# Designs tried in a protein design run: peptides against a protein of PDB entry 3PUK. Part 104

Target 1, 227 residues: chain A of PDB entry 3PUK
Amino acid sequence: ERGLKSVVWRKIKTAVFDDCRKEGEWKIMLLDEFTTKLLSSCCKMTDLLEEGITVIENIYKNREPVRQMKALYFISPTPKSVDCFLRDFGSKSEKKYKAAYIYFTDFCPDSLFNKIKASCSKSIRRCKEINISFIPQESQVYTLDVPDAFYYCYSPDPSNASRKEVVMEAMAEQIVTVCATLDENPGVRYKSKPLDNASKLAQLVEKKLEDYYKIDEKGLIKGKTQS

## One batch from the design tools (peptide; made by RFdiffusion4, then SolubleMPNN)

Design b2_p13_3_s2 (from b2_p13_3, 6 letters changed)
Fold by OpenDDE base, seed 1:
Structure b2_p13_3_s2 (fold): chain B 227 residues (1-227), chain A 13 residues (1-13)
Amino acid sequence: as target 1 above (227 residues)
Amino acid sequence: ALSRRKEVEEFFS
């Protein structure tokens, strides 16, 4: 009953923890609002200890420096989280940790990358995007994290049409990350009424799935799966 | 592509 949770955990373990693991080394892990929820949904603190994490801290909070330890940042590619990271490493006098490993849950805009590179590139040992932007709940159930999604999708005000489209794009992107995590290219099914939201979202997902598997990490084209 | 792992590492190398 925890199939999706286990798959998500295995992906995080491989993409994040195994990627930066060093024998005998402990790291401090910094989480934001989304990644706190994500890890809480698919692992226990004991699991993190086994992966070499001594303590987890909230990136938004004021933290005491531990200059002899390296920090693992598992965060969303948002201005807020990036700004907090920059405060930790933006100047020599303000460096809170020995070095940083950064793993973004999704695509990070070049503008944010440029800000990081300009200020603290020498402190960064790893920087990767791992494409997990959803919360697993059950074996085949997940929750999307799109701010104000309910408000805009169900708004009767036509003036919110443009904002609704932005929300739909964000939701479609997160659904594609689920498919990528499960290594699936499914046929999309939806239930309509009273609004056409489901139909529009389905179309966006189909398009994004096609784009993703045409230019995947292996350079392969994956056919449709029976899901 | 949704992932740019290699590109990101190169960017900060």
Scores: peptide ipSAE 0.021, ipTM 0.556, DockQ to the pose 0.430
Fold by OpenDDE base, seed 2:
Structure b2_p13_3_s2 (fold): chain B 227 residues (1-227), chain A 13 residues (1-13)
Amino acid sequence: as target 1 above (227 residues)
Amino acid sequence: ALSRRKEVEEFFS
């Protein structure tokens, strides 16, 4: 048993691969920086082959068209990744793939969503948001993908206060995705240090958990679990 | 969040 890795893989298999699977059909899968790390952490290439993926491509790289094949975009909802997607389908005559299935690892902002909708809607067969914004390492161990988190959280410079808040928000959001993936609503515990960062982060996580479970898939409010 | 996902699925289904 691989603990969190197994849970994450099961979630991806259900939410992404099972959702777009067609018998006898192979797809090209496009990954960005985060999803490359994510899949690398919880599966092997053989696993992806079993799910109907013939080849993996980096969305950031210039790629040759394979117009007869459909593409599975498993990407983060960032301007960079979305821009790369749009370049693949932005021109009617220069579409790189036959069609696209898009699965975002988190909530896609309306600005990005509308941009996709306006330019590439006819090429998109599926578009879903799945809530997996963390990297599993060991059983019940994960890492967050928040750039410069360490720098800003421990910066004594008041000018970094706003950025520090943004970083903590991002961390809290990713922690909530862990809870969602594990189907848990834990009580938040932390070890305080001279800085109140841990306390602030805990508060953010608690707030976001409340918001998340307020409107779950069944319209139920899940009770708190132990963590 | 759930409502948003449904909207996206409905749009592209």
Scores: peptide ipSAE 0.022, ipTM 0.559, DockQ to the pose 0.565
Fold by OpenDDE base, seed 4:
Structure b2_p13_3_s2 (fold): chain B 227 residues (1-227), chain A 13 residues (1-13)
Amino acid sequence: as target 1 above (227 residues)
Amino acid sequence: ALSRRKEVEEFFS
């Protein structure tokens, strides 16, 4: 049985590194907070070197231009990460790198996508969503990157209802990325609890799974698998 | 947002 870490790494290798690979070319890779954790969980620096990454940089930090090198942005589709990218390429006179390959860990909202397109079109050689928004821990264990999830999900305060919904949506989306990574479409099951959190999350996951496979570019339409 | 795996359009148009 292959561990989830290995599966995730293989997916990243295929979807990201193999996708932008050019013979003899080295790239600078830009990571954000999530992708730093993600890669740390499933690979070593030596693995990245083997994939043609010469330097890893934090996208949030100020960096010196390396205009002769192309940059591989492996980032989450957040305003913060996108803004940092835009600062790197938003001005023709201040481009930090030769060109950019962008790989988002999840669906990039059209608003962010259009913002990038409008300002940095000529600098972007590739833009892809690869749908890995979870951290593998063990063979069958993963964690989700949803800040304050516990607090809002279990808050009895009605004033947190809106945030709770947002958190559950994010959790459901990230769970779906696990399924997508494993190429599974599980029948979602849950046990009734005093709170409807599990039920609501299950419903969201179920819906998002259906939507994902329905609209997947690879035409993945399959029935329910074991959950 | 919906999770979907896609290759988005090229930006060179």
Scores: peptide ipSAE 0.020, ipTM 0.531, DockQ to the pose 0.412
Fold by OpenDDE base, seed 3:
Structure b2_p13_3_s2 (fold): chain B 227 residues (1-227), chain A 13 residues (1-13)
Amino acid sequence: as target 1 above (227 residues)
Amino acid sequence: ALSRRKEVEEFFS
């Protein structure tokens, strides 16, 4: 079995770079906080150069226009990242780049997707959702990126219950992306604690895995694999 | 939401 980093890179290459590749064309790539970490974990700058990326820019930063070049946005489907994109192509400002290719690391909520469509659809050549929302660290080790997870999961304040559920949902989604990337449908194991957080997360993961494979492209339900 | 895990693409004009 190949290491997780190699698998992740191969998927990104296929789903993103090969998808928008044009011979002899260079693009500027825009990254957010998550995708910066993601790419840093599984590739080198030389790899990106080979894929036709000339410059990497931080989407959160103010950037000078490069109007003759197309931009590849590899970003998380968050309001912050989407808003930054909209500033680059929206009606409130001049377009910073010639055109945009957008690749989201996960499902983009309809509200955000519709906001993009309504604002700058004419500038977008491609908008695609891929399924990688985790950071590979080792061959079988990954890290989740869920802000405030610790705070809300362990908060004794009942007023944080709704936010705790949101955090659990986000964690479960990211775990499922790992399984999808590795083409696995594992049984879920967890360590029990005084709180039922681990159990709840396990239930969410199992449910999401069932739904994912049930309605996947092949329309087949995969049997359980090793966790 | 999970139905869109199939690497959904949208073309814009």
Scores: peptide ipSAE 0.021, ipTM 0.539, DockQ to the pose 0.413; fails the geometry check

Design b2_p13_3_s3 (from b2_p13_3, 8 letters changed)
Fold by OpenDDE base, seed 3:
Structure b2_p13_3_s3 (fold): chain B 227 residues (1-227), chain A 13 residues (1-13)
Amino acid sequence: as target 1 above (227 residues)
Amino acid sequence: ALSRRKEVEKFFE
């Protein structure tokens, strides 16, 4: 077992599977592109079976209704994934599953949350944010999943400035989730580059780390840890 | 962010 992978799995087990577990109950689990990669990186199908998952389905694909079973949605808080969920439960006449448990990998924007609440609240038994937005690779290595990150960060086109900011914000948020998962508050180090992207990203990470630990459940501000 | 988790959980408990 790799250190980071085991930590991530334990977090998912506690935050997701233990949270919605009912003795003798099986669920269908819906995954998106990110969570498919995430679970593949830190667990096996046998592990999911032990947690009461009978089958896993791709949320992006058309699926046959299984109306007698509850569904566990482990998805990223994106418009695409949320829209797919809404297709499953948005129809008043035909819901694909008996009920839904939703676990977002990160903070869900209010716009998306309100959209869900307005249309599918009666079908939702649980909705939580677990803040794991990275893929563990090695014991101390992880990768970020930010679409078109390279393109926007290194684009010389001024018209992409706003998109670049969004990408950097997303990257910073994912880095913070790694720190939170590992219970660390490291000092940020970076290498200077011509476009000063590293410096800006570092500032965003520092700010988000500060905010995270100030508002944590313990109400404590953790000191800096050595990375 | 984390405080919001409590609100979401409360709403759908």
Scores: peptide ipSAE 0.026, ipTM 0.610, DockQ to the pose 0.635
Fold by OpenDDE base, seed 2:
Structure b2_p13_3_s3 (fold): chain B 227 residues (1-227), chain A 13 residues (1-13)
Amino acid sequence: as target 1 above (227 residues)
Amino acid sequence: ALSRRKEVEKFFE
């Protein structure tokens, strides 16, 4: 399949599972709300078993320690998810797992990263930001995970202007992750609505795409691709 | 952003 789902799955296999794979070793995988949806959209449980995952656990739930096994945290860089991780490794006597591999779906803010470093650095074998913050729905269709996006984007209340901007930034960032995953630098197209939301979002996406490809591994600027 | 990601990877290698 050449669809977006297969591309996303291949990216996760390479960036996450291959990165921490050890022959003959099984891991417990911890997921949050977003990554649960993400994996559910692009793989089956049997696929995860093939990648060395024995059990999937919800990071938000209380869990019994499995101290002999390493844990793979595939989570979003949110305070809630990070706090749950910290609870798992916050004290030496109460460590839930043998060690942790952390893979964030997006850029982890410095505040959260520093908090992790200060508290749990010795328990972490790997930490990586993989930049996949969207849900593939169809072969070329994806959805974004931005809470209350519709509400704020179409709010007539000017008091919501700041929140609207935050939402648009989040949406733009997630769209860029799609482009990065597909290794594309598309021209942005949109249809205008009664509000200029589409135009603003398009501009944000264009800017973020430029920034992303300017600082790639080879320092190359990728040319525009057709979208 | 990408530069920082590389730094994070190196930190925990």
Scores: peptide ipSAE 0.026, ipTM 0.614, DockQ to the pose 0.615
Fold by OpenDDE base, seed 4:
Structure b2_p13_3_s3 (fold): chain B 227 residues (1-227), chain A 13 residues (1-13)
Amino acid sequence: as target 1 above (227 residues)
Amino acid sequence: ALSRRKEVEKFFE
């Protein structure tokens, strides 16, 4: 059985690096906080070099222009990351790089996408959503990147109900990306607790899995692979 | 999500 890390790396290699590969071309890769963790969890710098990445830059930092090189943005679809991208290519600023390839780790909201479209569509060579929103830890263990998840999920304060829902949605989405990455449609099981968090999350995951496999690349409805 | 991805790709081609 192949480890989750290897699976994730292979998917990234296929979905990102192979997708934008050009013979003899080197790119600068821009990472955000999540993708830094993601790549760190499943590859080495030498692996990235082999994929044609000459330099890795933090998208959040102020960077010097390298106008002759294309940039590979492997980032999460967040306002912060998108804003940083827009600073690099926005019409109001001089372009930092020759062109951009954007690979989002998850579904990019239309609002963010439209913002990109309106500002710098001509600079973008590729824009894809690769649906990897988790960090592989072990062969069957992963972590989710949902800020303050614990706080909101276990908050007894009713005022946090709305935020709790948002967090639950985010968690469910990221779990689905794991399933998608592994090409699995598991039956969701949970342990009953005083709080309905587990049940709610399970329901969200089930729903999202159903939706995902109804409209996947193959257009297939996949049955349950695990219970 | 995957279906939308294809549309996004076409947009930037």
Scores: peptide ipSAE 0.025, ipTM 0.611, DockQ to the pose 0.590; fails the geometry check
Fold by OpenDDE base, seed 1:
Structure b2_p13_3_s3 (fold): chain B 227 residues (1-227), chain A 13 residues (1-13)
Amino acid sequence: as target 1 above (227 residues)
Amino acid sequence: ALSRRKEVEKFFE
């Protein structure tokens, strides 16, 4: 009943916590809106304590400096979250923590990455993209986090056509992260509606799955997973 | 695009 939640937690544990683990060291973890929901959906505070996290802080809030401790930033690659990080480390006199480990939930745009690189590179011990951009609900159910998805996908206004395409791209990306997390390459199925949104989304998912497995870590092409 | 993840890690080592 919690199969997907367990898989997501194991992925986070290996990709984030094991990656920056140091024996006897405690870290402060910084979360944004999305990662707060993500961790809340698949773990408990006791689990985080076992992974060496002493305190969880909201990246958007003003925080007191703890300069003797390293910080683990588990955040989405958004301008808002990145700006908050830059405030913590952008100035030598204003450094909030000893050093930073950054783990993005998705691909970080080059513009944001370059901004970090230009101002905070010396403070960063690790930077990684882990490709988890969905919220697990139960064993085989997840929720997408695409702002205004409902509004644009179901809008009858033709002027929203371009925005609808952008939203569908974002949704397709998140669906692919589920497949990647589960190590699956499924056949895509959908239920057609009058606006044919499901068909368009299915096509985008199929294309993105193909691209993902062509350029995976091993450089291999994975065949379709039979259901 | 997803292959860039390794490059990101190497940059900050």
Scores: peptide ipSAE 0.025, ipTM 0.611, DockQ to the pose 0.634

Design b2_p13_3_s4 (from b2_p13_3, 6 letters changed)
Fold by OpenDDE base, seed 3:
Structure b2_p13_3_s4 (fold): chain B 227 residues (1-227), chain A 13 residues (1-13)
Amino acid sequence: as target 1 above (227 residues)
Amino acid sequence: ALSKRKEVEEFFE
C-alpha cells in the first residue's frame, strides 16, 4: 500500500539528504508549499532528524538568521521560491545562514538559475535538480500539482486554448517524473473523452518519455515496460 | 533537462 511512498522517500533520501550529508552536521531545511506536501506524504519528522535535519522552516515566512548553520533548500523552481531564497542570500542583504544547498524538484529555467548565479553563487555549496514533481498517495496513485488544470482543460472558452496547452504540458512533465522515479517506460493507455484531453495528454507523455530516456545520463533507451 | 542538471551540479562543485 505504501510502495510508491517508499520509492519517493528513497529517492529523496539518496538524491538530497545523502548528497549533502556531512558527519556530525545538522542543517535547517527550507520547504515551500509543494515540498511540504511532498515530504508530509512520504516521511515523518523522525525520519528527517535521522537525515541530519534539526528543524524545518517555511521558505515563504520571515525567519530569523541562524548564521552558524547551513541551510538545505528543497524547493520548487518557481519565481516565488527562488525570490525567497534570494532574500536569504542576496548580495544586497546579510546571509541568513552559513551556506546553502539547493535541491529543485524539477527543471529550473535558465532565467531563474542565472538570477541565482548573479546574486549569491558564492553562498551555494550545491545545486541540483532531482525531478520529483508529484505527490504520492496510494501504492499506485499520485497527485499532480498543476494549478487550475481542471478549469482550463475543460473550459469551453477558446480563449483558454493556450493556457490549456501549457497545463497539459506541465501535467505530462510531472507524469514523466513519476516514470523516472519508478524507472519505468510504460505504454501509455487512456480512455477517449469528448474533448480529447486524454489523447493529447497521452501523446505529450509519450513524447516526453521518449526524450527523457534518449538523453539519459547513461545514454540508454529503455523499451516499453508494463504499466 | 538532464544535461542541464549536470551543468548546474558542475557549476557549484
Scores: peptide ipSAE 0.026, ipTM 0.559, DockQ to the pose 0.596; fails the geometry check
Fold by OpenDDE base, seed 1:
Structure b2_p13_3_s4 (fold): chain B 227 residues (1-227), chain A 13 residues (1-13)
Amino acid sequence: as target 1 above (227 residues)
Amino acid sequence: ALSKRKEVEEFFE
């Protein structure tokens, strides 16, 4: 009943926790709004303890320095989350932790990435993008996190057409991350709506899936799988 | 493969 949740957890365990694990070492983990929801959906606190996490902190809140411990940042690539990280390590006198491991849930824009490396590179031990930008809900169900998606997709105002397309691009990207996580290249199916949003989204997903598997880790084109 | 960056870790070490 928890197939998708288990897959997501295994992905996080391999891509994040196994990647930075050191025997006997405990880390403080910093989460933002999205990753709090993500981890809550697919694991328990006991699971995190087993992975060497002693405490979870909200990246947006003021926190006391623990200068002798390393910090694991599992965050979305947003200006808000990045700014909070920079406050933790941007000044030599204000470093809150011994070092940082950063794992982004999605592609981090070059502007944000450059800002990080310019100010905090010496404090960073790892920086990776793991491409998980969805919330698993059931064994085969997930929810998307796209701000104002409902408002723009169902807006009758034609002036919002450009914004609607941006939202659909973001949704399509998240759907592709689900497929990547499951190692699937499915045929896209949709149910038409009055504004035909589903058709447009389906087209975007198909295109992005094609692009993804053309340049996958193996450099091979993967054929469509049954879904 | 969705990541557009390779070997990001090495940059900071």
Scores: peptide ipSAE 0.026, ipTM 0.556, DockQ to the pose 0.408
Fold by OpenDDE base, seed 5:
Structure b2_p13_3_s4 (fold): chain B 227 residues (1-227), chain A 13 residues (1-13)
Amino acid sequence: as target 1 above (227 residues)
Amino acid sequence: ALSKRKEVEEFFE
């Protein structure tokens, strides 16, 4: 199947599960709000079991230690999720799990990354960034997860201009992750409205696409594809 | 961005 859900699942399988797979080893997987939605959209628990995940846990909730098992953290690079991770491994004597594999859904800011490195480096077996910051809905359909996007993009208050820009940047970044996941460099098309939001977003997407492919994992520069 | 962090990722591996 070539649907977006299948593509996303294949990406996760390759980038996350295959990367940390050890024969005969089961892991506990920790999810945050976004990755819960993400995985729910593209797989079932049975799929996760096949990938060596025994149980999934919410990273935000209090959890009992399972010190004999390694944990797979598939989380967003946010302070909230990172803080929860740090709480799991902050105490040398009371680590929640045996070790951690961390996979971020997007670029992790250096500040957060350094914080992790400084406090929990010995507990981490893998720490990688993948590029999935969207939710697949249907084939060729996805949703963005940008808080208050609607509010700021359509705010008539000029005082929100800076925040609007931040939101659009975040949206553009997520769109780029879709393109990366689909291995596409599309020509960006948009419907113009009285507001320049669509045009601005399109420009941001194009710029970020260029930046992405210039420094992509394979070092490949792709021309624009039809999309 | 991800490729720029290759060396850092190796730190944990």
Scores: peptide ipSAE 0.023, ipTM 0.550, DockQ to the pose 0.589
Fold by OpenDDE base, seed 4:
Structure b2_p13_3_s4 (fold): chain B 227 residues (1-227), chain A 13 residues (1-13)
Amino acid sequence: as target 1 above (227 residues)
Amino acid sequence: ALSKRKEVEEFFE
């Protein structure tokens, strides 16, 4: 069995680095909080150097312009990360980098995408969504990037029901990205609890898996795999 | 589902 970390790295290499590779070109890579953790979990700095990354920068931090270099943005599709990108390229006179390649770790909402397109389209050489919205820890263990998941999922307060659903949707989506990364369509298993959170999450995952494989990039409809 | 956005990505090329 291939370790999840290795699979994730291979996916990133193929989907991101190979996609924007240009002979003899070095890029600055911009990371956000999630992708920093993601890359840290599955690669070393030497690996990034081999992929043509000269330096990595935190997208949230103030950075000096390097106008002669192109930037590779590997970021989550969040308002915060997108806003930081827009600050880098939003001004025609003060672009921080020569051009941008953007790779989102998940589906970018149309609102954010349109905002980028309207403001910075001329600066963008590539904008692609990939499906890696989890942190690999062990060969079969990953962590989801869902803030306050525990709080809302286990809240007995009915007023949090709506937020709980949002959180569970996000969790389900990220679990599906794991499956997509592993090229698996698992039979979802869960332990029943009094709050039925696991059951609901399982249903969401199953539904999203079905939707994903109906319209996946490879056009494959897979049967259930072991999980 | 991400494949649906390929045409949109071409806008930036």
Scores: peptide ipSAE 0.023, ipTM 0.541, DockQ to the pose 0.479

